# Peptides against a protein of PDB entry 5EFW, part 82

Target 1, 141 residues: chain A of PDB entry 5EFW
Amino acid sequence: TTLERIEKNFVITDPRLPDNPIIFASDSFLQLTEYSREEILGRNARFLQGPETDRATVRKIRDAIDNQTEVTVQLINYTKSGKKFWNLFHLQPMRDQKGDVQYFIGVQLDGTEHVRDAAEREGVMLIKKTAENIDEAAKEL

## One batch from the design tools (peptide; made by RFdiffusion4, then SolubleMPNN)

Design b1_p21_2_s4 (from b1_p21_2, 13 letters changed)
Fold by OpenDDE base, seed 3:
Structure b1_p21_2_s4 (fold): chain B 141 residues (1-141), chain A 21 residues (1-21)
Amino acid sequence: as target 1 above (141 residues)
Amino acid sequence: DSLEKMKELKKEREEEKKEAE
Protein backbone atom coordinates (compact mmCIF):
# COMPACT_ATOMS: atom_id res chain seq x y z
CA THR B 1 0.00 0.00 0.00
CA THR B 2 1.00 3.64 -0.33
CA LEU B 3 1.23 3.97 3.44
CA GLU B 4 3.61 1.03 3.73
CA ARG B 5 5.81 2.47 0.99
CA ILE B 6 6.66 5.57 3.03
CA GLU B 7 10.21 4.90 4.14
CA LYS B 8 10.28 7.26 7.09
CA ASN B 9 10.13 6.92 10.85
CA PHE B 10 6.50 7.22 11.85
CA VAL B 11 3.62 5.83 13.83
CA ILE B 12 -0.12 6.20 13.70
CA THR B 13 -2.04 6.22 16.96
CA ASP B 14 -5.71 5.93 17.79
CA PRO B 15 -6.97 8.50 20.28
CA ARG B 16 -10.36 6.80 20.38
CA LEU B 17 -8.81 3.81 22.10
CA PRO B 18 -7.67 3.84 25.72
CA ASP B 19 -4.32 5.62 26.18
CA ASN B 20 -3.95 6.52 22.48
CA PRO B 21 -2.09 3.36 21.44
CA ILE B 22 0.08 2.85 18.40
CA ILE B 23 -1.92 1.08 15.71
CA PHE B 24 0.64 1.34 12.91
CA ALA B 25 4.42 1.62 12.86
CA SER B 26 6.74 1.95 9.89
CA ASP B 27 9.60 -0.46 9.41
CA SER B 28 12.02 2.44 9.78
CA PHE B 29 10.55 3.31 13.15
CA LEU B 30 11.06 -0.24 14.34
CA GLN B 31 14.66 -0.14 13.18
CA LEU B 32 15.26 3.20 14.87
CA THR B 33 13.80 2.14 18.19
CA GLU B 34 14.96 -1.49 18.09
CA TYR B 35 11.51 -2.83 18.89
CA SER B 36 9.50 -5.42 17.03
CA ARG B 37 6.08 -4.57 15.74
CA GLU B 38 4.50 -6.99 18.20
CA GLU B 39 6.21 -5.23 21.09
CA ILE B 40 4.77 -1.80 20.33
CA LEU B 41 1.38 -2.24 18.70
CA GLY B 42 -1.38 -1.48 21.14
CA ARG B 43 0.94 0.51 23.40
CA ASN B 44 1.27 4.20 24.10
CA ALA B 45 4.47 5.65 22.63
CA ARG B 46 5.71 6.76 26.06
CA PHE B 47 7.91 3.67 26.24
CA LEU B 48 10.45 5.70 24.26
CA GLN B 49 10.89 8.08 27.19
CA GLY B 50 13.52 7.73 29.86
CA PRO B 51 15.48 9.46 32.60
CA GLU B 52 16.79 12.33 30.51
CA THR B 53 13.59 12.95 28.59
CA ASP B 54 12.46 16.49 29.34
CA ARG B 55 9.15 16.37 31.14
CA ALA B 56 8.10 19.81 29.94
CA THR B 57 8.53 18.70 26.36
CA VAL B 58 6.50 15.58 27.03
CA ARG B 59 3.76 17.78 28.43
CA LYS B 60 3.72 19.75 25.19
CA ILE B 61 3.07 16.53 23.32
CA ARG B 62 0.35 15.53 25.73
CA ASP B 63 -1.28 18.93 25.46
CA ALA B 64 -1.27 18.73 21.68
CA ILE B 65 -3.06 15.39 21.82
CA ASP B 66 -5.58 16.62 24.36
CA ASN B 67 -6.23 19.77 22.36
CA GLN B 68 -6.17 17.93 19.04
CA THR B 69 -3.44 20.16 17.62
CA GLU B 70 -0.06 19.65 16.01
CA VAL B 71 3.29 20.10 17.74
CA THR B 72 6.96 19.88 16.83
CA VAL B 73 9.60 19.30 19.49
CA GLN B 74 12.99 17.74 20.13
CA LEU B 75 13.35 15.31 22.99
CA ILE B 76 15.58 12.54 24.26
CA ASN B 77 14.22 9.10 23.53
CA TYR B 78 15.59 5.65 24.22
CA THR B 79 15.87 2.54 22.11
CA LYS B 80 15.01 -0.89 23.44
CA SER B 81 18.66 -1.41 24.30
CA GLY B 82 18.69 1.83 26.25
CA LYS B 83 20.57 3.95 23.74
CA LYS B 84 19.73 7.64 23.92
CA PHE B 85 18.90 9.61 20.81
CA TRP B 86 17.58 13.05 20.04
CA ASN B 87 14.19 12.84 18.41
CA LEU B 88 12.98 15.72 16.29
CA PHE B 89 9.35 14.81 16.53
CA HIS B 90 6.26 16.10 14.78
CA LEU B 91 2.74 15.16 15.77
CA GLN B 92 -0.47 16.11 14.00
CA PRO B 93 -4.07 14.94 13.95
CA MET B 94 -5.58 13.14 11.00
CA ARG B 95 -9.05 14.52 10.43
CA ASP B 96 -11.96 13.23 8.41
CA GLN B 97 -14.08 15.23 6.00
CA LYS B 98 -16.13 16.60 8.86
CA GLY B 99 -12.99 17.75 10.65
CA ASP B 100 -13.16 15.15 13.39
CA VAL B 101 -9.90 13.64 14.59
CA GLN B 102 -9.56 10.02 13.57
CA TYR B 103 -5.90 9.33 14.31
CA PHE B 104 -2.63 10.99 15.20
CA ILE B 105 0.45 10.87 13.02
CA GLY B 106 3.84 10.94 14.71
CA VAL B 107 6.98 11.45 12.63
CA GLN B 108 10.57 11.18 13.85
CA LEU B 109 13.48 12.72 11.97
CA ASP B 110 16.12 10.37 10.67
CA GLY B 111 19.25 10.39 12.78
CA THR B 112 20.02 10.54 16.44
CA GLU B 113 21.66 13.90 16.96
CA HIS B 114 20.28 17.13 18.27
CA VAL B 115 19.78 19.59 15.43
CA ARG B 116 19.94 23.38 15.54
CA ASP B 117 19.44 26.41 13.35
CA ALA B 118 19.25 25.69 9.64
CA ALA B 119 19.46 21.95 10.15
CA GLU B 120 16.54 22.07 12.54
CA ARG B 121 14.45 24.16 10.16
CA GLU B 122 15.19 21.76 7.36
CA GLY B 123 14.32 18.80 9.53
CA VAL B 124 11.05 20.37 10.59
CA MET B 125 10.06 20.98 6.99
CA LEU B 126 10.90 17.39 6.15
CA ILE B 127 8.95 15.75 8.95
CA LYS B 128 5.95 18.00 8.37
CA LYS B 129 5.93 17.10 4.71
CA THR B 130 6.24 13.46 5.66
CA ALA B 131 3.26 13.80 7.97
CA GLU B 132 1.18 15.18 5.12
CA ASN B 133 2.19 12.27 2.93
CA ILE B 134 1.17 9.85 5.66
CA ASP B 135 -2.12 11.66 6.07
CA GLU B 136 -2.90 11.30 2.40
CA ALA B 137 -1.84 7.67 2.30
CA ALA B 138 -3.82 6.73 5.39
CA LYS B 139 -6.97 8.37 4.08
CA GLU B 140 -6.81 6.09 1.07
CA LEU B 141 -7.21 3.00 3.24
CA ASP A 1 -1.40 -7.25 10.15
CA SER A 2 -1.54 -3.66 11.36
CA LEU A 3 -2.64 -2.23 8.06
CA GLU A 4 -5.54 -4.61 7.67
CA LYS A 5 -6.57 -3.98 11.23
CA MET A 6 -6.51 -0.26 10.57
CA LYS A 7 -8.69 -0.74 7.51
CA GLU A 8 -11.14 -2.77 9.53
CA LEU A 9 -11.20 -0.14 12.22
CA LYS A 10 -11.99 2.56 9.68
CA LYS A 11 -14.78 0.47 8.26
CA GLU A 12 -16.24 -0.14 11.69
CA ARG A 13 -16.20 3.56 12.42
CA GLU A 14 -17.99 4.32 9.20
CA GLU A 15 -20.64 1.77 10.03
CA GLU A 16 -21.07 3.21 13.49
CA LYS A 17 -21.56 6.66 12.00
CA LYS A 18 -24.24 5.37 9.67
CA GLU A 19 -26.05 3.68 12.50
CA ALA A 20 -25.94 6.85 14.52
CA GLU A 21 -27.64 8.85 11.76
Scores: peptide ipSAE 0.194, ipTM 0.769, DockQ to the pose 0.767
Fold by OpenDDE base, seed 4:
Formats: C-alpha cells, structure tokens, sequence
Structure b1_p21_2_s4 (fold): chain B 141 residues (1-141), chain A 21 residues (1-21)
C-alpha cells in the first residue's frame, strides 16, 4: 500500500530539517484542519494549537520528539476557521535500517470528541496500527 | 501529486539549511 492510499488523518514530519516541518499531509488531515496542502507543508504542526491547548500535553509531544520516542495524547486543536476539536494524537519515529530517525509519523483519530475508557483504548489501538501502516508505506520516501 | 510536492519541499528546505550554515 502506497502512502497516498492511506485514508486516515496523518502527517509526516522531518526532524532533520529546521523546526521539524511537515513534509507530507493526508487529504483527510487537510479536510479535518481546513488547510490547503500549500498552507501547511514546510511548517511545524504547532499552528494547530490555540488558547485552550494544554501546555503540559504539548510538552509531552516535544519531549517525545527530543527523546526520539513515541507518545499518545489528547489535546485541543483548532481548525483554520478557529473551530476547536479534540485530537487523539499518536506520534512515533520512523527509523532507517541503521536505527536512525528519518521522520516522525503523526496520526489523528477521525473523531473530534474527547474519548475515554473503552472508546479511547480502541482509538489508540487504531491510530497506532495506522502509524505502523504509514511507517511501511513511507519507506518509499 | 503529493509525493512530488513533498520531495520538492524537502529539497528546498535542505538547500535553505545549507545556505544558512
């Protein structure tokens, strides 16, 4: 399966470039966030954050990037029009055959509600599985 | 094509990085 055939909300970022910019965004992600591809490519994903975005959660994401580890969180994000949504977000590094980090994969759950308990567990399982599929597909990059 | 756009962007960013060094 090619990267473009994955019909989920996701981005790929390049931590080897200044400010870890988005280098790929799925069509679903663009629809969710109300941005065009041209508006977000080359930018850090922090533009999705706003007044009600929890800073401690953002720090967890930053720490995961710095430590080259995976993380799963829920946080408030904002669309281009300023609409709030809950983002169940999973981030993980994509490594080469030597074990060096090439990219980060960020996956967002399809829903916009804050999920809890069993629904959260199912959502986490889904976005992690999606991230693995993206990891395999992104090897062509 | 999304992949072509990605590759072009990466190239531009890498060139920008080299120019800044």
Amino acid sequence: as target 1 above (141 residues)
Amino acid sequence: DSLEKMKELKKEREEEKKEAE
Scores: peptide ipSAE 0.031, ipTM 0.621, DockQ to the pose 0.199
Fold by OpenDDE base, seed 5:
Structure b1_p21_2_s4 (fold): chain B 141 residues (1-141), chain A 21 residues (1-21)
Amino acid sequence: as target 1 above (141 residues)
Amino acid sequence: DSLEKMKELKKEREEEKKEAE
């Protein structure tokens, strides 16, 4: 299965480039965020943040990148048109055989609502599984 | 497209690793 066959909201970023830019975005992600591929490739994903985005949650994401670890959070993001949505977001590093970080995988849950309890647990399981599928597909490129 | 560019990037990194060995 190719990377493009994964019909989920996700991006791949390159931490070896300045400011960890997006190097791949799924079609679903573009649809969700209302951006074109040309508008987001080469940019840091922080353009999704806005006035009501919790800064402490953003710092958790930044810390995970700096420490080369995974993290799962919910945060307010904004589409190109300025529409707010709750993003259940999972980030994890893609490592090579030596364990060195090559890329980061970011997955966004389908839907725009804040989720709790069983729905949140189910969503977390789904986006983590999706991230693993992306990891496998990307390594086969 | 993005996929082809990512393939190229991966290839470049593999070549860099070979040169470093």
Scores: peptide ipSAE 0.187, ipTM 0.762, DockQ to the pose 0.729
Fold by OpenDDE base, seed 1:
Structure b1_p21_2_s4 (fold): chain B 141 residues (1-141), chain A 21 residues (1-21)
Amino acid sequence: as target 1 above (141 residues)
Amino acid sequence: DSLEKMKELKKEREEEKKEAE
């Protein structure tokens, strides 16, 4: 499918289900996080968080979900093996024809360092564009 | 197939939601 052909780090979650679980994960996302598909499907994405993950940033993500809006942040995430990485993360709602939120799209740009200035702007542009591509592809679901 | 797994998961979670209500 068109969705499966998107070679980026992303997940789709379902806020209409308990605890907004991941219902789709790209192959790249699995490689990044070192999890199998079976390990993460049906779970909330909070398993990526750890001791050094900024709680205020996590609250921003939660607020965006609750308010059904988009957000872009950078936060420390952890792989299955416990390796830290900086995640430039973009989240946005996917709406149906009636305008109701059906899913959330989460796109991750991984890095070893916190991204700033022009590099951050470029990364944000990339992950937002990716999210739009996912939104279009997911309409066929 | 990832899409097939998605559909199965959604069904399971919807059933779990109904049982919890």
Scores: peptide ipSAE 0.058, ipTM 0.663, DockQ to the pose 0.226

Design b1_p21_3_s1 (from b1_p21_3, 17 letters changed)
Fold by OpenDDE base, seed 4:
Structure b1_p21_3_s1 (fold): chain B 141 residues (1-141), chain A 21 residues (1-21)
Amino acid sequence: as target 1 above (141 residues)
Amino acid sequence: MEEERERKEREERRKKLLELA
């Protein structure tokens, strides 16, 4: 699909389904995480977490989902092969015309390194803009 | 200026998305 070919790391999840599963993933996200599409569709994104993933940061993500708000965090995630990477991650709700949450969009910054200061600010701006672009694109499908 | 650019970029993205669908 066209949406899958967007050259950004992102997923779309469905909070209306049990455990907020991934319903869509970009090709870039699959490459980043080393998973096939079949391996991740229908699963909660927590499979990316591992021993060094900060649980307080994970709780911030959960709280944002529960409160239907956006959040931006940076956390350690793991590829299928067990490789650690720093994930600068932005999550925001996708709302319908009534304002009800239909989906969440999760965007991951390009690269796997920990970012700080100006680079972090730039990364945050980029992934937020990307999420907005995906929101617009997905609403037109 | 910026709004027109953003509009054009949105239209181009939309077009690309429709072409790849």
Scores: peptide ipSAE 0.067, ipTM 0.593, DockQ to the pose 0.036
Fold by OpenDDE base, seed 3:
Structure b1_p21_3_s1 (fold): chain B 141 residues (1-141), chain A 21 residues (1-21)
Amino acid sequence: as target 1 above (141 residues)
Amino acid sequence: MEEERERKEREERRKKLLELA
């Protein structure tokens, strides 16, 4: 689809389904994570986590989903081949016209290192803006 | 008239998303 070809790393998940599965993944996200679309769709995004993923950070993500809020964190994720990367991750709810949560948008900015200071601030602005653009586009689908 | 404007606005938003890719 046109949405899949957006050159940003993102997923859309459905919190109304059991275990908040990924219902949409961009081509860029598939390339980043080294998974096929068939391997990802219908699954919870936790398969990206591994031994060095901070559990406290994962809990922040879970809390944001449960509370229907946005969150921005950095965490270690793993590709299918087991390669580690730092993920500057932003999650936000997509709401319908009534204000009810319909989906979540997850945006990933990958890096070889943990980003700090100005680089982190720039990355946060980028992924938040990306999420807003996806929200606007997806609401029209 | 209003429905055609809404269609064009949706198409422009779709194009902007593709350009942000």
Scores: peptide ipSAE 0.092, ipTM 0.601, DockQ to the pose 0.052
Fold by OpenDDE base, seed 5:
Structure b1_p21_3_s1 (fold): chain B 141 residues (1-141), chain A 21 residues (1-21)
Amino acid sequence: as target 1 above (141 residues)
Amino acid sequence: MEEERERKEREERRKKLLELA
């Protein structure tokens, strides 16, 4: 679809379904993670986690979903082949006209190293802006 | 009027998606 071809790493999840499954993934996200669309649709995004993923950071993501809030974190994720990468991750709810949460938007900025200082700030601004653009585009589908 | 409205809505949606690409 047109939304899938957006050249950013992102997913859309449905918190109204059991275990908040991925219902949409961009082509870039599939390339980053080395999964096919069929392998990830209908599944929770926890398959990206591995041995060195900080469980406290994962809990922050879970808490944000449960509380229907946005969160920005940086964590170790793994590709299908087991390659580690640092994921600067932003999650935010997509709300309907009544203010009820309909979906979550997750945006990923990948890196070989943990980003700090100005690079981290720039990355955060980028992924937040990307999430807002996806929110606007998805509401018009 | 309806066809022109639908065209404008499609163009606006396309522009927003292209801003993400």
Scores: peptide ipSAE 0.074, ipTM 0.577, DockQ to the pose 0.049
Fold by OpenDDE base, seed 2:
Structure b1_p21_3_s1 (fold): chain B 141 residues (1-141), chain A 21 residues (1-21)
Amino acid sequence: as target 1 above (141 residues)
Amino acid sequence: MEEERERKEREERRKKLLELA
């Protein structure tokens, strides 16, 4: 499918299910996080958080979900093996024709380093564009 | 009837996403 052809780190979650679980994860996301698809599907993405993950940033993500809005943040995440990485993360709702939220799309930058300035701006632009591509591809299913 | 169609479309899309995963 067109969705499977998007070679970026992303997940799709279902806010209509308990605890907004991941219902789709890209191959790149699995490689980045070192989890199998079976280990991820049906889980809330909070398993990526760890000791150095900033709680205020996590609250921003939670607030965006609760308010059904988009958000872009950088936060420390952890792979299955416990490796830390900086995640430039963009979240946005996927809405139906009535404007109701159907899913959330979460996109992670390819890199694992904290980014600033021009690199951050470029990364934000890229992950937002990627989210739009995912939105379009997912609506074609 | 519209709500039921929308619900079915969402469920089918969710199912397809899960099948791709």
Scores: peptide ipSAE 0.451, ipTM 0.866, DockQ to the pose 0.738; fails the geometry check

Design b1_p21_3_s2 (from b1_p21_3, 16 letters changed)
Fold by OpenDDE base, seed 5:
Structure b1_p21_3_s2 (fold): chain B 141 residues (1-141), chain A 21 residues (1-21)
Amino acid sequence: as target 1 above (141 residues)
Amino acid sequence: MEKEEEEREREERRRELRELA
């Protein structure tokens, strides 16, 4: 089963390359964002940002990448057609056997609405568990 | 040279990840 066919919205990025480009995207992520694989691969995920994207939340994501830590946030993103959606997003580093960061895994909750309270907590647990499953699947190299 | 090397590195990483899947 190919990693891209996992029925979850996710990307893998390479922080060892300039500007931390997307090197892998799931089919579900392409559907969510309305982009082709060719339009996404080799690019930084900032193309999803727009006018109403909270810059303080974007800085939290940047800081997590720079510090090689995990982060969970909600932010407004935009599809290729310019449609706004709420993205409940979890990012975590994928580490090698030495503990060095090889990649980042980014997982997005299913749906486009702002999630709150118990539903937010449930969504966070789901996307974190999904990231762990992807980490395990990608470490078999 | 640098951009072509970066794209080759990305392609190699994409191959590695596809072989896992």
Scores: peptide ipSAE 0.166, ipTM 0.694, DockQ to the pose 0.202; fails the geometry check
Fold by OpenDDE base, seed 2:
Structure b1_p21_3_s2 (fold): chain B 141 residues (1-141), chain A 21 residues (1-21)
Amino acid sequence: as target 1 above (141 residues)
Amino acid sequence: MEKEEEEREREERRRELRELA
């Protein structure tokens, strides 16, 4: 199945390029964020951040990229039109057979509210499973 | 040789991912 047919909000980024730009985005991600593919390819995903985005949470994402580790956080993001949404975000490295990082997979679960307790756990399980499915699909390319 | 091959395979996969985008 092609990556495009994965009906989930996700991006793939390239940490070997300056500023870890988006190199792939799902159609669902484009719909969520209200950006065209041309507007986001080659850019760092920080364009989703705005006034109410927690800077400490953004630092956790940056630290995970720098350390080549996974992270799961919730943060306020903004669509192109300026609409706020809560993003339950999971990021993980895609590694080769030697364990070297090739890409990052970012998965977004959007919501009107910050998810808590059982709903948060369910969302985390979903986005992690989604990231694993994307990792497998992208390795078949 | 092995590192250059791994880099080429990575560049090819990067192109494929961008073409799917």
Scores: peptide ipSAE 0.166, ipTM 0.709, DockQ to the pose 0.745; fails the geometry check
Fold by OpenDDE base, seed 1:
Structure b1_p21_3_s2 (fold): chain B 141 residues (1-141), chain A 21 residues (1-21)
Amino acid sequence: as target 1 above (141 residues)
Amino acid sequence: MEKEEEEREREERRRELRELA
């Protein structure tokens, strides 16, 4: 299945390039964030952050990238027009056959509210499964 | 040779991902 057919909010980033830029963004992600593909490619995903974005949560994302681990968090993000949304965000490394990190996969579940309990668990399962599907599809390229 | 092949495969995959975007 091609990456283009995955109707989910996701990005792929390249940690070997300066500042871990986005190298792929899904159409759904562009729609969510209100940016064009040209405005996003080659940039670090921090442009989604704003005044109410929790800096400790952002540090957890940074630490996961630096340690080449997965992380799941919820944070406030902003669209191009300045609209706030809660982002249930999952990030995981995409590894080659030798186990070396090639890319990171970032999956976003947007919402108007912070999700808890059963709704959070459901969202986490969804975004993790999405990341695995992207990992599989991107290895077939 | 092996490291240069791995980097080429990585560059090709990076290109393919960017072309899909």
Scores: peptide ipSAE 0.171, ipTM 0.710, DockQ to the pose 0.740; fails the geometry check
Fold by OpenDDE base, seed 4:
Structure b1_p21_3_s2 (fold): chain B 141 residues (1-141), chain A 21 residues (1-21)
Amino acid sequence: as target 1 above (141 residues)
Amino acid sequence: MEKEEEEREREERRRELRELA
């Protein structure tokens, strides 16, 4: 779809389905994670987590989903081949015209290192802006 | 066993997604 071809790492998840599965993934996200679309669709995004993924950070993501709020965190994720990367991750709800949560948008900024200071601020601005653009694009579908 | 169960659960979720699409 046009949505999948957005040159950003993102997923859309459906919190109305059991375990909030991924329903859309960008081509960039597939490339980043080394998974096929078929391997990802219908799964919870937790398959990106591994031994060095901070569980307290994962809990913040879960809490944001449960509370229907946005969150921005950095965590270790793993590709299909087991390669570690730092993920500056932003999650936000996509709401309908009534204000009800329909989906979540997850945006990933990948890096070899944990970003700090100005680089973190820039990354946060970028992924938030990306999420807003995806929200707008997905509402037109 | 666990991988096959996880694959079945994924297939069920993919089916549910197709029914909603």
Scores: peptide ipSAE 0.027, ipTM 0.555, DockQ to the pose 0.045

Design b1_p21_3_s3 (from b1_p21_3, 14 letters changed)
Fold by OpenDDE base, seed 3:
Structure b1_p21_3_s3 (fold): chain B 141 residues (1-141), chain A 21 residues (1-21)
Amino acid sequence: as target 1 above (141 residues)
Amino acid sequence: MEEKLREEELRRKREKLRELA
């Protein structure tokens, strides 16, 4: 289901390392993007972008990282084979007990179409909830 | 020392996150 895909499709990045590389990827993310774990670990997630990816939307993501804030956007991404998909994407910082950003959580919901209105709102709620679940799971260590 | 602590923290978090993957 759509919910199942949302719950399992995520990455963790480390902004304290050069170029905010992916340090963890879920199996579902690997399946979606058609990359192996070895191909993506240590890389910035920008390799998912391509010709039809909206640059203004990418800038929103970059700004959120730079400002250590959350953002929710919808953008075109590409699989390894070049297949386009719409990515309803949520990114938020994971903070330590001191409140300092340690990581970013990125949650993806893929689709064949840009979603709007009620469908978009529903997707946003789901990916945000997923991000919170990941954040809580990591903090409880 | 800081690098080792970071590596251990990352390892622990990865182990926990694998449960969600």
Scores: peptide ipSAE 0.288, ipTM 0.800, DockQ to the pose 0.264
Fold by OpenDDE base, seed 2:
Structure b1_p21_3_s3 (fold): chain B 141 residues (1-141), chain A 21 residues (1-21)
Amino acid sequence: as target 1 above (141 residues)
Amino acid sequence: MEEKLREEELRRKREKLRELA
């Protein structure tokens, strides 16, 4: 189901390492993107971007990382085989007990179309909830 | 040396995050 996919599609990145590399990827994320774990661990997630990825949207993601804030966007991403998909993407910082950013959580909802209105709101709510669940599970690390 | 340290850090963090999978 859509819910099941959302709950499983995520990565954890480490902004304290050079270029904010992926340090953890869910199995579903690997399946979606068609990469092995070994191919993506230690890399910045920008490898998902391609020719039709909107650069302004990418800049919003970059700004959120730099400002240590959350962001929710939709952008075109590419699988390893070059297949395009729409990624309803939510990113938020994971903070430690002192409020310092420890990681970023990235949650992906894939689709064939850019979603709008009620469908977008529903998807956003879902991926944000997933991110919060991950935060609760991982913030004590 | 720097790459090795990074790899070790990533490894340790991944190990801690396995419970999320």
Scores: peptide ipSAE 0.218, ipTM 0.777, DockQ to the pose 0.231
Fold by OpenDDE base, seed 5:
Structure b1_p21_3_s3 (fold): chain B 141 residues (1-141), chain A 21 residues (1-21)
Amino acid sequence: as target 1 above (141 residues)
Amino acid sequence: MEEKLREEELRRKREKLRELA
C-alpha cells in the first residue's frame, strides 16, 4: 500500500561529512532504486537524478540542506536501470539536544505520475509523519 | 587516511542507526 511504501522507504545522510553522504538506506529504498547497499552507502544521493529531473527542484533540496531546513518536493528520479519515477520527497534535519543538525532524514514515495490535489496532500502528510517517527526513534539511542 | 577515517565513522554511525530497524 501507499502507507507501507512510505513507512519503509527512507535514507539518512550526514551533512557533517564531505558531500553529505548516505549513511543509512532502508531495504525498500534499495529495492526501489535497484542499487545494492554497497553502491549507495558513502555516496551523495544525486545519482537518482537524470535528464528530466527539474534542476530548480534539485536546487530547493540543496538550499534546504545548506540552510538546515526541511523541504517537500516532487521530482523525477531514475533507477539504476534508467527507469523514471516520480518521487514525492520529504527532507528534514535531525537535531541533537543542543539544536545542532546531526543528520538529514529523506523519505520517498514513488509513483508513475505527478500527484496533485488530495492525493498529494495525503502523501505529504504521510511522508512527514514517517520522518517524524524516524526522528523520534533516533532520539532514543 | 582521510577516506579510511570517513569509512570508519560511517560504519559506526550505520551500526547505531541499524538499531532503529
Scores: peptide ipSAE 0.248, ipTM 0.790, DockQ to the pose 0.196
Fold by OpenDDE base, seed 4:
Structure b1_p21_3_s3 (fold): chain B 141 residues (1-141), chain A 21 residues (1-21)
Amino acid sequence: as target 1 above (141 residues)
Amino acid sequence: MEEKLREEELRRKREKLRELA
């Protein structure tokens, strides 16, 4: 299917529900985070945060949601077992035909280190493209 | 009750999204 062909780490959240819960998670996301689908669905994605997660970066994500805008950040996240990874994260709203926000798309690119310069630009390009692919796929409904 | 309603809404939306997968 179209979503399966994306083969990237992503979630879809629903800001129209209390606490903007995850309503869809890719298989790759589950593998990355070491959670089952049942453990994730219906929850806010903040469970990925931990002691070394930069709170200012988290605030940028929150602000983007509140302002219904896209954001790209890099932050430390944690797997279920407590393993740290650097998450190059892109979030963008998915809008309906009226222009109203229906969902948010969150795309994760994991790494063992903080990426900069060309590597960061390449990663950003990839996750943004992935988000657009998801957005286009969802519009087929 | 609110939690159940939320779960049902999430279920319905997941089912729709699965049609894309």
Scores: peptide ipSAE 0.264, ipTM 0.803, DockQ to the pose 0.213; fails the geometry check

Design b1_p21_3_s4 (from b1_p21_3, 15 letters changed)
Fold by OpenDDE base, seed 2:
Structure b1_p21_3_s4 (fold): chain B 141 residues (1-141), chain A 21 residues (1-21)
Amino acid sequence: as target 1 above (141 residues)
Amino acid sequence: MERREREEERRRRREELLELA
């Protein structure tokens, strides 16, 4: 499908289902994380977390979901093989025509290092714009 | 029942999003 082939790392989750499972993942996300689509779909994205993942950052993500708000954070994630990467992560709600939250869009920018300053601002702008593009694409189809 | 129903609902939502994309 056109959405899966968007050359960006993203997932769509369903907060109306138990534990807010991933219901959609881009091909790029599968490549990044080294999981198959079957291994990802129906799971909560916490499988990307590991020993060095900051728990306070994870709580910010959880709080944003619970409060139906957007959040942007950087956290250590792990591939299936156990490779660490810095994930500049943006999450935002996808709302219906009534304004009710239907889904969450999660966008990942991977890096070998924690990004700061201009690189962080650029990355944040990129992942936010990507999330908006996904939101519009999912509404127009 | 709950797991299968959740898997079916996830599949429906995925199919909906895939049809919408």
Scores: peptide ipSAE 0.170, ipTM 0.726, DockQ to the pose 0.143; fails the geometry check
Fold by OpenDDE base, seed 4:
Structure b1_p21_3_s4 (fold): chain B 141 residues (1-141), chain A 21 residues (1-21)
Amino acid sequence: as target 1 above (141 residues)
Amino acid sequence: MERREREEERRRRREELLELA
């Protein structure tokens, strides 16, 4: 089964290309965001942002990319139709055998609501685990 | 790097990742 068929919302981005474009998106991510694969591939994920997206949270994501670190945040994103959703988002670098960053893995929680307390902690654990599974799946082949 | 070169490089990287799955 292609990596695209993993039943999780995720993207892989290439920080070695200008503007860290999406190079891979899961089918679930396409369904969540209402974009086609052709509309997403080769673009920076910022097209999901809109008027109510917190700019300080977006800066945390940018800083994590620039510093080659992981980050977990919740932010408002928008579907193609303009529907708002809460994105519990985890980003982490995918490193090669030398430790150099090859890609970033971005995972979105399956839920579209703002999560708090125990549900947030559970969601964070889930998306982190998902990112690790994707990292392993992409490295073992 | 022109837009075409970036698109070709993105394609190569995608193909690499898909060959892994």
Scores: peptide ipSAE 0.161, ipTM 0.704, DockQ to the pose 0.144
Fold by OpenDDE base, seed 3:
Structure b1_p21_3_s4 (fold): chain B 141 residues (1-141), chain A 21 residues (1-21)
Amino acid sequence: as target 1 above (141 residues)
Amino acid sequence: MERREREEERRRRREELLELA
């Protein structure tokens, strides 16, 4: 679809389904993670986690989902081949016209290193803006 | 806003998303 071809790393998940599965992923996300679309659709995004993924950071993501809030974190993720990358990750709820949560939007900015200071601030602004643009597009599908 | 205007707006927004580098 046109949405799949957006040149940003993102997923849409459905918290109304068991285990909040990925229902949509961009082509860029598939390329980043080395998974096919068939391998990830209907699965929880936790398959990106591995041995060096910080458990306290994962808890922050879980708490944001449970509380229906946004969160921005950096965590170690793994490709299908086991390659580590730093993921500057932003998650936010997609709400309907009544304000009820329909989906979550997850945006990933990949890097070889943990980003800090000005680079982190710039990355955070970018992924938040990307999530807002995806929210607007996906509400009109 | 006519149905046609809503379809054209949705098309423009999809095009704008594809241009997000």
Scores: peptide ipSAE 0.064, ipTM 0.590, DockQ to the pose 0.053
Fold by OpenDDE base, seed 5:
Structure b1_p21_3_s4 (fold): chain B 141 residues (1-141), chain A 21 residues (1-21)
Amino acid sequence: as target 1 above (141 residues)
Amino acid sequence: MERREREEERRRRREELLELA
């Protein structure tokens, strides 16, 4: 199955390129965000941010990229049409056989409201497991 | 040159990832 056809919202980014651009996006992610593939590829994912996006949460994502670590957060994102959604977001590094970071995997779970308690824990488990499955599928290089 | 080279490098990396899928 091609990575694009995985029925999950995800992107792959390349931190070795200037501004850590999206190099891959799933069809589900395009549907969620209302962007075409041409509008997304080669851009930094910050275009999903808007006025109500918490800047402290965005800094946590930046710090995780800079430190080459994983992070899980909830933040307000915006579609192309300007619709707000709560994004339960997980990001983790994809490492080569030497342990060097090659890419980042970003997985999104969308909702109309901020998820809490058991629903948040379930969502976090789901997006982390999804990121691991993508990492395994992309490591057959 | 730099923009085209970045777009070509992104394309190559995308193709590599698609060959895995």
Scores: peptide ipSAE 0.162, ipTM 0.703, DockQ to the pose 0.160

